# Peptides against a protein of PDB entry 8BZL, part 159

Target 1, 228 residues: chain A of PDB entry 8BZL
Amino acid sequence: SYDRAITVFSPDGHLFQVEYAQEAVKKGSTAVGVRGRDIVVLGVEKKSVAKLQDERTVRKICALDDNVCMAFAGLTADARIVINRARVECQSHRLTVEDPVTVEYITRYIASLKQRYTQSNGRRPFGISALIVGFDFDGTPRLYQTDPSGTYHAWKANAIGRGAKSVREFLEKNYTDEAIETDDLTIKLVIKALLEVVQSGGKNIELAVMRRDQSLKILNPEEIEKYV
Target 2, 242 residues: chain B of PDB entry 8BZL
Amino acid sequence: SRRYDSRTTIFSPEGRLYQVEYAMEAIGHAGTCLGILANDGVLLAAERRNIHKLLDEVFFSEKIYKLNEDMACSVAGITSDANVLTNELRLIAQRYLLQYQEPIPCEQLVTALCDIKQAYTQFGGKRPFGVSLLYIGWDKHYGFQLYQSDPSGNYGGWKATCIGNNSAAAVSMLKQDYKEGEMTLKSALALAIKVLNKTMDVSKLSAEKVEIATLTRENGKTVIRVLKQKEVEQLIKKHEEE

## One batch from the design tools (peptide; made by RFdiffusion4, then SolubleMPNN)

Design b1_p18_2_s3 (from b1_p18_2, 7 letters changed)
Fold by OpenDDE base, seed 5:
Structure b1_p18_2_s3 (fold): chain B 228 residues (1-228), chain C 242 residues (1-242), chain A 18 residues (1-18)
Amino acid sequence: as target 1 above (228 residues)
Amino acid sequence: as target 2 above (242 residues)
Amino acid sequence: SSAEEYEEIRERLRRERA
């Protein structure tokens, strides 16, 4: 069956393994990204961690470099491979170009990596979408999204994973210049967007903030509750 | 049949490369792209399907890519494949420029990419690129040029052509209305709007759904310009008044 | 910008040749 073929076209021109990888993403925890004026915010739905599992080990938001971070939806193991390669590329770029990557550059790198895994018959697509946020060297905040196919686009705001549709609909209605006028309002927008799909309040949200010329900050639950 | 469908590098008993044909089928479902060669320029007109409020306002051309100072392309098919190929085109063009200290001739750039496309149809463990491209360019050898390439690695020069959804109907309309030797860029723009209005699966053509780029020569320099939404609106309005 | 991308490519290619 064409659905079992790793990287072949169906008679109707579909790449079923890419489509199925996108379905794997839709089963993932919801992630949200919002670009503010001088801030980028990532929010992720916390899965119920088993009582005995260290919560510190279940991070869905990770730094790629000092100026770039990523959230993902889908297969955590696949994400780890992408993250590691992206980190290596960020470091390589710093060494060779003497500047940090632009958010677009590293997004394009990740996108190209994903695409290559859709074209080799010996490889399956990555079962992940990613939201990549950060600052370019000029201080411009950026948000990009990638999918399993290796497509990428720049966004003002976007969502991926299970609740992505509802969160996106919320953002389409509520993303305004006024709603992102301040850092706090931008953070509040992300929290409100996630609350559309997260059943148990601020305790089940992971939030990361990157401000201009600042490192990635993971907010603690108490900090999140202040915005709710 | 099924065995041949699953392998990219084998002929069917009928001598067909099914994976190439299926890649072409994928392109048939993509948004329409038009190219028209005029006496005073070349244009690309492409259907824009992804209109989202949350897209970054960065001047994002969904379908039209600048390759170098003298060339641009439009793509129909798998976006991720298109991104890979457009990056390769840029790299090839830059390598040539660095090596020869002159811009790569248009046809040579097209050929170089077509060799890559062909390789992905011949070498094991690879699928064809699910992308057709239209190339517009200028060089000192042939002036303004329009090329089309497909997943097989075949290419050709054109006066006017179309790829993607309803491409056959568009090509038929172009054949009917294209006047060889008399085509101005202005008339080509009008023709592009006319064809898109009939071939796009939309009730009404809007500037939001159409991307247009022109390539002209001004003061001995190539100028590649993406038309502003207002300019496209004016072209649409003019067409509606005729 | 596309111009910046071209310059980045040129610089990369110059480094690969050095």
Scores: peptide ipSAE 0.000, ipTM 0.499, DockQ to the pose 0.081
Fold by OpenDDE base, seed 1:
Formats: C-alpha cells, structure tokens, sequence
Structure b1_p18_2_s3 (fold): chain B 228 residues (1-228), chain C 242 residues (1-242), chain A 18 residues (1-18)
C-alpha cells in the first residue's frame, strides 16, 4: 500500500527511502563549495533556463541569513521548505540569542529537520543535499554538507549532485593551501572544479561569493569569465 | 510475513518486532565499536571508516561522543540517528545536573535513553533508531561502568562487549582473553587492539582507522581522553611485535 | 543481557536467510 510514506528498514537493514532520496540528489544539478582563507565560494551548474522563464525564479544559491548561504542538489520544492525553515530559525536565533547563527548551528538544525523526516510517519525524506557556507561571528569561514539522511560534516571543499564525483576528485587533487591563498585563486578553484562537469564555460555557471564581513555576492557571467 | 515487515511498532504472528530486528541488522553492518572495563578505567575503541581528504576537521572522534564530564559513548549504526540520540543524552544529563546540582548517575542516563528507544518501537508512526550505543562512565555509586543499549531499548552492564560489524566474533574473543579482576587499562588497550585487528575488515590495522577514548580518574576528577594517532600507532606496533 | 538478546536476534536472522 502506497498510502503511508513510511521510511522503514529493509530485512537487510537498509532505509530504502533514504537511499532513494540520495538517488534523487544524484540526479540534481552539480553544486560545489570551497572554503578559502577569508572567503567561501559556492558554484552551481546552471541548467539552461527555458525560453520565457524568469531567471530570478531559478536560483540554486540562496541566502539563509546575512552570514550564511546554501546551495542544494535534488528536489527544488523540497529545498524551498528547508530554506524557509532555516531562514526562520536564523531570524529566531538573532532575536533570542542576539547573535547570528554559526554555520554549524544552522547546519545542525537543517540536519535534525531532515533526520526527523526519515523517522516520522506519513513523511518521506527530503530529496536534497545541501552545501552550507558562511562565516561565524568570529570571522571564521565554514563549509558544511548535509544529505537526505540528516548526516552532516564540515568540509574544506565538497560537491553534490550529478557531477559530484568528478568535482570531488578534482578538488582532492587541487585543493592546497597555495590554491586558496587569495580570494581570486579560491574563486578560480571553484570555477575550474565545476568546469570538470560543465561543458560550455562560464555561461552555465552560477557563482556566489561571501567574503569576510561582506554580504553574499552573486557574480554575473561577465565577472565569472574574468576568472576563466 | 511481508505484511509486518513494513509496519513499524507491530508484532508479527510469531511475536517478533521485524523493524527492531532489521535495525539490529543495519547495526551489524556498521563499523565495529568495543568497550572494555578495567580496574583503573574504561575505554571505547571504534573503527573509523570515513577517511575523507577534504574533511575540514580531523574528527579526532567520529564515533565517540563526550556526553558530560563523567560519561562518553560510542555509536554503531545510522549516523543521523546517532547524532539525535547523543544530543538527547547531553540534554538529559544537563537537565539532571540543573535539577539536582549533581551529575546524573550513569545507569540513569542509559535508562532514560532506552525509554526513548523503546517508545519508538511501541508508538505507532515511528521507526526504531538504527543505533546501538556503548556507554562508558564513572559515578560515585558504582565507579567505572560500561553499558550497551540496542534499538529495542534494552540495555545491560558489561565488563567487555562489542557492537557493529563482527560483534559476535569480537565478544567471543573478549570472553576468552578478558581476565576478571586483573584487567588494567593498559591491558584493556592491548586487548582492544588485538580484537580490532581480527574483527575489522582490513588487511592491516592502522592508527588512522581506529579511534580510542579512555575514561580515568585523576585527583578525584573524571578525565575523558581521546588517544592521539601516535599513541594508537604505538599500541598497534606493540601488538605486531607480540 | 541486551547483548545476548541482540546476538540471538542476529542468529535468527541468519537462519532465516539461509
């Protein structure tokens, strides 16, 4: 009976609904995140916007707060729910604690939300992974990744979505202290990593940069081409 | 049979809770965790499976969690479930401390979590937690303690035990080599390495693949220490020389 | 003990898969 979305164990101990949600993530557009010294960078594969579609509605990088942004891979509708709840939590934290969330805090919140959807009756797992980047109040750059299970880890660099394997392999080879020595080099590293899976250069990349004590900046295609 | 396989919190005609059994099966595929009680301390030893080059924090302990000043745990099973349960343990311990102005006794903390686990096996619309835990601690009532809990909410005190992959084989080895009343923390560490070397699905045991924490008493205070990689390397080397 | 119960369940599951 399909009547109840229940995440249950298989006889061999697998949570098939979580695994299938992870497969939904693998079908998503590629996203990459890199932590630099004083910068965090998110890059996403820009799927060709349908003719007459408003480009404003196809953003894959979203601010959660002034100090935190998120990219995702997987189900866009699921991502919207997570983003909205995370934004509410960020604002609530500012009101109650009088400080912005740490990147770890909001990641843990999102992870706990995802985990609860893997254990609650009538709910399916979220079909999304997320890269969450930002700055803690002390100015420390952070990168976290979370998956449909609600697992999360801190990363120097990572990728999610369909091209994630190739991008990670590139990052494992090319992420060095020298490669992130400057903001520009860090941006260039993200672009190069994403170009492993994106054929048509800077036109098919969305790039967001958050520098220390600065707001999220989404680069335009012309700005991206300067780094290529 | 299939009718009950997908239903949470229901007995089969044979009186089995299939979802609990399947959760335990999932744990059987998780990385190995050992606990050993000694006269002068307790230890946890766990297999580290996730070695990623791009991890930001060298997780000194992927599977070992400090709960409070007097307790730690190790987890086998679903990481996200583990994170929820370890957070709950910390909250329970903190609430007790605030209420009674003393640390929660070890067994009471274990029992409180086991009640939560049990509830997830009995109340409809939930799946069991896919997690077994080993708990190490010290309290003024029983001294050094080692507990194990499973997805059913059952728990027990142990002198030595194992959860996760090849746990049955590990427990058999522990039964053979554990000397009751003569176990020092040093001998327990050596025993942990010996058992992990045989039970881990690795060609050669390496310090990068093992995490160890010890709980001791120093000057009337509990000390929880995660061993450094170099210390684990020395333990492995010593075992290879014997 | 919880460990004995756990092992008993695992043994049962192994027998059912054989």
Amino acid sequence: as target 1 above (228 residues)
Amino acid sequence: as target 2 above (242 residues)
Amino acid sequence: SSAEEYEEIRERLRRERA
Scores: peptide ipSAE 0.000, ipTM 0.516, DockQ to the pose 0.165
Fold by OpenDDE base, seed 3:
Structure b1_p18_2_s3 (fold): chain B 228 residues (1-228), chain C 242 residues (1-242), chain A 18 residues (1-18)
Amino acid sequence: as target 1 above (228 residues)
Amino acid sequence: as target 2 above (242 residues)
Amino acid sequence: SSAEEYEEIRERLRRERA
């Protein structure tokens, strides 16, 4: 079976290891991203932290730089490798170009890294999709999505992981210029979108907000409940 | 024997490179891309399959890429592989410009990428790129040009050609309707719409599902433009009236 | 031509699956 080989083409032109990596992403907790006018918002489904697990150690939203953050779905160990590489690149770019990365630049870097792992011998694809949000130097908010293949696109809103279909269907219906007119409405849109798939309300949501010229803010449960 | 030739692209007993053939099969399932050479310009027309309301409109084209001031390409196949190859094309063109203080000739850029594609079919531990490309360009040596390349690293110059879904049917239609020496850019645009309308697996051709770029010469400069949706709508409407 | 070779391969692969 071609499924046990290195990432090779099947007779019907499929890269089964990439498709199976996408299945690994679909088993991941749901993440959603929305671009507002002057805000970007990431939301993730909190897996029921085992009562004995330190909640602080399971961050699915991370900063790549001061102006860029990422949420992911799929294999957490694979995500750590991508995050570390992206952080090094962000710092290297600041040193060499004297400006922060654009959100597109760092997305393209991550996408190229993923693509190389689909074409290199003795390597499997990364079992992760990512939502990458932030602000360009000119203050433009951006949202990108990457998958295990290394494909990337810019989005107004998107979702990844197990509930991604339902969340995307919700966003397709409810994402309007009116729905993102204010920062608060944009945050509410993300929460409502996640509530389509997350059981037990706001307690099982992690939310991060980045406003223009501000650092990443992770909302506490009490702040989330104000929007529910 | 589980011939998990998880190995390098190797020859079969019959002398076939199955991984290259399978990469070509992957391209056959991709959206259709057309290229047509005219006397006064060259065009690319590509099927846009990813019409999603939540996509950010900032992407000028999903399948058509500007390479430099004198060249553009369209892609059929794996998008991530296409992004890598398109970036490499830009780097090759830039390095040439820096070295020689003139734009790279069209065929030299195509050949340089084809050598890279070929290397991915020959060297250990690599799979072929699951991408075919159409290239349009202008240079001082040959004027307007259209090229096609495949996963093997093979390429050729064309007057009109097609890659991706229903490419055989499209090429047959192009062979029938292409008038050698009489092709204007206007007639080429009409022909592109005619062929796409027949080859795309859609009930009705719409401007949102088609990307078109033209390459022309104005005042001794190359002009690459992607047609606006309204311009594509007018071309479709004109075809429906004929 | 590269296009003709490509189409010949594709047609062959279609026939082998049918």
Scores: peptide ipSAE 0.000, ipTM 0.508, DockQ to the pose 0.166

Design b1_p18_2_s3 (from b1_p18_2, 7 letters changed)
Fold by OpenDDE base, seed 2:
Structure b1_p18_2_s3 (fold): chain B 228 residues (1-228), chain C 242 residues (1-242), chain A 18 residues (1-18)
Amino acid sequence: as target 1 above (228 residues)
Amino acid sequence: as target 2 above (242 residues)
Amino acid sequence: SSAEEYEEIRERLRRERA
C-alpha cells in the first residue's frame, strides 16, 4: 500500500510523501501572485462552484493579518489548519513583539510547520503550496511561496497549482518594470497571466489586491472585467 | 528488508540504519560544497543552483549561512531541513552567548547540533535530516576550524573536505593538492576553484554558479565575507590562464 | 522489495507528470 502515513527516505534519497503532496498541489486550482511597486496582487482560478454552493464558503484567498494575505493550491482542509495557526502566530507576535509580523517571518513560520509534518511520525505532509503576500512595516511589498516540503523563497511573481507552468512561462516573458509601473498595470498582468489557463474570462477569477497601508481588497467580477 | 526501509530509523539485521544511508544518498544529489582550512583563514565554496528569473534578488548566499560573528556554514541536501538546522544553530549560539556572555566554541556548537541530528535517528517517529553541513569558524581555543557533519550526527574536523555531488572525487583532489602547513587563504581559493571546475557538472565554471565565503581575523575580530561575483570571476580567469 | 516498490512509485509519478 502506498498509503504509508510515515514520510521516509527511499533508497535513492527521495521523500515520496512530499512528492505525492506536490502532486496533490498540481491537481489544485491555479493561483498566481505578483509583486508590484506599491501593490501585491493574488489571483486564483475559481472552480465551477456547484449551483447550490455558497460562493462565500469557497474563498481561496484569505487574510492572515491586516498586512498579510495568502492564496493556496491543493487540499482545502490542510490549508485551514495552516491558516488558523498562521493567524494565531500573527496575533501572538503583535502581543509579544508589539509589531505586526513581516511577510518573511510568517512565511518562515508556515514553512517550519510544513517541514515538521514531513519529519514527524503519524503525520503526513501538508498537501498545499501557498503564495503569501503583504507589506512589511517599512512599506516594502513582499511575495513568498511555500511548498509541501517546507521550502520557501521570495518571488517577484509566481504561480502554483495545475496551470502553474503556463502561468510562470507567461510571467517570465511579461514581468518587466514597465508592466508593474502602476497598480492598474500590475493587476492587469495578474489577470492576463491567469487567462492563459482560465476559460470564460474574468468571471472565473478571484482577485485580491493589497496596497501599502491598506487592507486586503477582494475585487468583484465587475471590477475585474474593467482590466480585461 | 521492507520493514527497515519503511520504518523510521531501525537497525537492519546487518546493523545498518537504512534511513540514515538513504538520507546520505539524498545529499549526493545536492550541489557541491567544499571547505578548506588555511593558516590565515577558512573558506567555503558552494555550487549555486540556477536562479529562476522570477526569483526575488538573492541578497544573501543561497548555500552559505552566517551563524554568528565567528561562524558560518554551508549545506548540502534538503533545503527545508537545512533551514531548520541553520536556525537551530543560530538559536544555540545565541542562547550560549546570553548565558555565558561569550561566543560558543566552534566544536561545541557543532556537537550540539549533532546531538539533535542523532536524536532524529534514534527516537521513534522521526526521520533523519537529509542534510550534511560544513562549518567554518574561529574561536580562542583552536583558532580557525573546519567541521563536517552528516545525517547520523557524526562530525569531524578537517583541513579540507567536500559534501554533495561528486564529493568523493573532490576529496581525492583535495588530498593530492592540499599542502599541510603551507596553505594560505589565497592558495586555498585557487584550490577551491580548481576542484569545483573538475567536480561541478558544468561545461564551464562561471562566477554566477559559485558562492565563496572567507572567514579571517582582522584587528582581533572575525570577518566573514562573501566574495563578490567579480572577485570569483577573477579567480576563475586566473585558473583558466594556468 | 522496498526498492522495487519505490521504483514503481517513481514510474507512476513520471507517467502522471507526462
Scores: peptide ipSAE 0.019, ipTM 0.517, DockQ to the pose 0.017; fails the geometry check

Design b1_p18_2_s4 (from b1_p18_2, 7 letters changed)
Fold by OpenDDE base, seed 4:
Structure b1_p18_2_s4 (fold): chain B 228 residues (1-228), chain C 242 residues (1-242), chain A 18 residues (1-18)
Amino acid sequence: as target 1 above (228 residues)
Amino acid sequence: as target 2 above (242 residues)
Amino acid sequence: SSADEYEEIRERLRKERE
């Protein structure tokens, strides 16, 4: 069946494995990214962590470098591979070019990696979409999205995963210059957007903030509740 | 038989490469891209299907890519494949420039990419690229040029052509209305709007759904310009008044 | 956009299941 072929076109011109990988992403926890004026914010739906799971192991937001972080939706194991490769590339870039990567650069790297897995024998596509946020060396905030196909685009705001449609609809209505005028307002926008799909309020939201010239900060539940 | 469909680089008994044909089918569903060669320039016109409010302002057209100072391309098909190929085009062009200290001739750039495309149809374990490209450019050898390439690695020079959705109908219209030797950039723009209006599955053509780039020569330099929305609106309005 | 691609895929997959 064409759907079992890893890297072949269907008669209708479809890459079913890529499409199925996108379906895997849609089953993932919702992630949202918003670019503010001088801030980038990532929010992720916390799935009910089994009581015995180490909370440290279920991080859906990770740093790729000091100036870049990523949230993902889909297969966690696939995400680890991508994250590790991206981290190595970020370090390599610093060593060889003597500058940190731009957010676009690392996004393109990840996108290219994903694309290759859609065209290489014996490899399935990565079952992940990613929101990549950070600051370029000039201090410009950036938000990019990648999908299993290796496509990437720059966004003002976007969402991936199970609740992505609802979150995007919310963002399309509520993302204004006024809504991102301050860092706090930007954070509030992300929280409100996630609350469209997350029932238990601030307790089920993981939120990470990166400000200009600052490292990634993961907000604690108490900090999140201040914005609700 | 399913055997020929599942293998990337084998001929059917009839001598067909089904994976290439299927890649072509994928392109047929992509947004329409037009290229028209004029006496005083070349243009690309592309359908913009997806306008998202949350997209960050891209400096360049979503479907039109600047390759170097003398060339641009438009893509129809799988976006991720297109990104890989457009990046490769840029690398090839830069490598040539570094090696020869002159810009790569348009046809040579097209050929270099086509060789890569062809390789992906011949070597085991790789699928064809699901992308067709239109190339516009200027060089000192042939002046203004328009090329089309497909997943097989075939390419050709054109006076006017179309790829993507309803491309066959568009090509037929271009054949009817293209006046050889008399085509100005202005007339080419009008023709592009006319063809897009008929080939796009839209009730009314709007400027937000059309990207147009022109390549001209000014003072011995190539100028690649993406038309502003207002300019496209004026072209559409003019067409509606005719 | 990726969003539209996802919706298009979803709609296609839905039609294939019907």
Scores: peptide ipSAE 0.000, ipTM 0.503, DockQ to the pose 0.020
Fold by OpenDDE base, seed 5:
Structure b1_p18_2_s4 (fold): chain B 228 residues (1-228), chain C 242 residues (1-242), chain A 18 residues (1-18)
Amino acid sequence: as target 1 above (228 residues)
Amino acid sequence: as target 2 above (242 residues)
Amino acid sequence: SSADEYEEIRERLRKERE
């Protein structure tokens, strides 16, 4: 069946493996990204970590470089591969170009990687979407999204995963210049957006912020509760 | 039949490359792209389907890409495939410029990419690119040019053509209304709006749903310009008044 | 030139398969 064929077109012109990878993303935990004026914020739904799992090991937000971080929805194992390759590319870029990657550059790299995995019959698509945020060298905050197909776009705000539709609807209504006027308001916006789909309040939210010329900061639950 | 459908780069008993045909089918569902050659310029007009409020205002033309100073293209089909091909076009053009110290001729750039496309239909383990492209350009050899390429690696020069959704209907309209030798860029723009208005599955054409780029020569330089929304609105308004 | 480009493409495709 065409649905089992890796990276082949169906008679009606569909790449079913890519579509199914997108379905895998839709089953993933919700992630939200918002670009503020001088801040980028990522929020992710925490899956109930089994009591015996070290919470430190289940991070859905990761740094790709000092100026770029990523959240993902979908297959965690696939994400690791992408993250590792992206990190290597970020380092390589610093060495070869003598500047950090732009957020667009690393997004394009990831997107190209994903696309290649959709074109080889020996490979399946990556079952992940990613929100990639950070700052360009000029201090401009950026937010990009990429999907299993390798498509990518720049966003002011976006969401991926199970609750993405609801979160996007919220963001479409509530993302205004006033809503992102301050760092705190931007953080609040992300939290409120996630609360549309996350049960039990701030305890089930992983939140990371990156400010201009600052490293990625992961907020602890207590810090998150201050915004709610 | 299914065996040939699932294998890339294999002929059917009938001599068909089903994966190429299926890629073309995928393109048929993509947003419409038009190209029109005029005496004083070339244009691309493309349907914009992804209108999201949360998109970053860095309106990169969703479907129109600048390749170099003398060429641009529009794409119909899989966006990720399009990104790969447009990047490749840019690289080819850059390498040529570096090697020969002159811009790559339009047809040579098109051919180079078409060879890549063809290779993806011939070498095992790869699927065709699910993308058709329209190329607009200017060079000193042939002046203003419009080309179309498809997943097979075939290409051709055109005076006017269309790819993507309702392309056949659009081409028919272009054949009827295109006046050879008398086409100005202004008339071409009007024609593009006319065709898009009829071929896009929208009740009313809006500037938000249309991207238009023009390629002209000014003072011996190529100028590639994406029309502003207001300019597109004016074109639409003018069409509605006719 | 087309032949050389074809060989380059072929080589690229070969490397992508490895």
Scores: peptide ipSAE 0.000, ipTM 0.496, DockQ to the pose 0.091
Fold by OpenDDE base, seed 3:
Structure b1_p18_2_s4 (fold): chain B 228 residues (1-228), chain C 242 residues (1-242), chain A 18 residues (1-18)
Amino acid sequence: as target 1 above (228 residues)
Amino acid sequence: as target 2 above (242 residues)
Amino acid sequence: SSADEYEEIRERLRKERE
């Protein structure tokens, strides 16, 4: 019975459940990623942590491995599932191949996972897009984006979530070789991009930085304010 | 719009999971549960609606469940769903203890259950659990903790929060009266009574209609205690005198 | 803590393969 096929083609050839999942992403908080020369930066809009909420439990940027981190927009619970699966894969890869994953590899894994959930009976698509950044073993910085459909592409800079359009427009205008010449300039670019959609400055931004041969660093609010 | 209401949890054209939202609506009609984190402990306070004299008093708590030696939870929503989830929490905690020879960290237990909840929102042939939970606990990593989870599988840590009937109003009151860094367990208990008195759909707050549990540390051990009815009566009386 | 989590994952995966 067609009742088990959740994601089916419309007469017009549309996968409506995928499109609707993309709408869920658009309702998510904004995330931005920028690839610099020797740095990758992720920024996310902090929804004002509800008064009485523990900020520790509201993280939208997470490490997948020592060399890869991810930000997402959309359903937080869905994201957790993807993150956990990706972490397992990263460690599995280290055990089997004896090298860390490339950023492209783990992106492809996540994309494939998402795609399967668009085709499998009795499953709905993941309501998330992700920005995946990191360094390959050769020291090359990478930025990838995935969407609910399971598509993925490499980017110099990109944004996802409710403010993504405005942030992308800003990045299209301001992403230059000069703007990413230094690590600090790259960080500033991300902050400026987020400020296009975030009203109350540095307090509402979560920022993560990964430099070559360094672990993910989440900047504290004071550190962010220095770039404002 | 109704097409998205009936069957497997699917996205609406607007990107909404109506079955999850409807589950949350169901929880909104359930009895009120409060959680408050203090410097020296954490508490749960829950509305008891089924005051049947014939309920075996041995049922320590209708809405508050001990999960292990270091954690307890309260539930708002469908009782049958709550029973399934609380049993699962206990099983997860026990399996962890057996595997690692140490108690499961609080957040890890919460996350494990939340992954189960999430799965019931994504896989066909299943409906979301019509349950929200408050978790209280202690571990060596973060000390006293309070968490909330909902039918979506989302969770968060809180200093104070509320689920169930009139939860929004309760949260508003908690925001007004909660003093960060200065909250004692005693003050938290008083605050819980204050909020319940205003948010419960009862003419008068009585000890029979309220369950309260506290989690404290004594001599390096976690102590989970459900307050006796007389203790709750004293708290109510004190509130009425202020 | 992240390193410890990754190590736990690796240990679990090793046990599943034995």
Scores: peptide ipSAE 0.035, ipTM 0.639, DockQ to the pose 0.015

Design b1_p18_2_s4 (from b1_p18_2, 7 letters changed)
Fold by OpenDDE base, seed 1:
Structure b1_p18_2_s4 (fold): chain B 228 residues (1-228), chain C 242 residues (1-242), chain A 18 residues (1-18)
Amino acid sequence: as target 1 above (228 residues)
Amino acid sequence: as target 2 above (242 residues)
Amino acid sequence: SSADEYEEIRERLRKERE
């Protein structure tokens, strides 16, 4: 059946493997990204960590470079491949162009990588969507989202994963200039958005903040609780 | 028969490339794109389907891409495939400029990409690109030009054409209303709105759902301009008054 | 880079044109 074909069109013009990869993303933990005025915030739903599991090994927010970080929804193993490739590209760009990547550039790179895996026989699509955030060299905050097909767009705010619909609906209603007027308000907005789908408050949220000219900061649970 | 449907780069017993045909089918479901050649310019008009409140407004055009100073394109089909191909077009154009110290002729750029598309239909382990493109441009050899390419790698020059949803109906309308040798850019814009109004399954055409770009020559320079929403609204209003 | 995506194809096309 065409639905089992790796990277071919159906008679109706569908790429079923890409669609199925998107379904895999929908089963993933929810991630949220919000672009503020001088801040970018990523929030992710924490999966229940087994009592004996080291929490450090279950990070869903990763730095790609000093000025760019990424959250993802979907297959963790797939995400590792993408992250590693992106990190190499970021370093390569610094060496060849002598400047850090723009957030758009690295997003395009990741998108292109994903697209290639939808067009080559013997490869399946990546089962991940990603929120890519950071600052361009000029200090402009950016948020991009990409999906398994390799499409990407710039966003003010967005969500991916199992709770994405509810979170997006919340953001559509609550994302205003007033809501992002300060860094703290922007952080609160992300937390409130995640709380639409995450139970038990700040303990089940991973939150990362990147401010202008600052490195990625992952907030600890106590810091998150201050905003709830 | 089903074995040929799922394999890339093989002919059916009837001599058909099913994967190319299926890619074309995918394009048929994409948003409509129009191209019209005028005496004093060329235009692209595209349906904008993805309107989301949280999108960052930095993207002036979703479906129309500037390739270089003298060329632009619009795409119907898979967005990710489109992004790859449009980026490739930019790279080809830039490399040519660096090598020859002049802009790439329009047809040569189109041909270069079409060779790539064709290769994806012939080499094993690849699927066709699920996109058709309309190209508008100006060069010193042929002046204003409009091209169309499809997943097979075929291309052609056109005076007016359409790709995507309801393209056949659009082409028929263009054939009826296009006046050869008498088409001004103003008339072409009006024609584009007329055709889009009929081909888009919308009761009322709104400026939010239409992207239009024009390519003109001013003072010996090519000017590619995406029309502002207000300008598109005016065109729609004029059409409704007629 | 997008250039890498078509490198193999470009090489083949060059060989066919020679």
Scores: peptide ipSAE 0.000, ipTM 0.509, DockQ to the pose 0.169; fails the geometry check

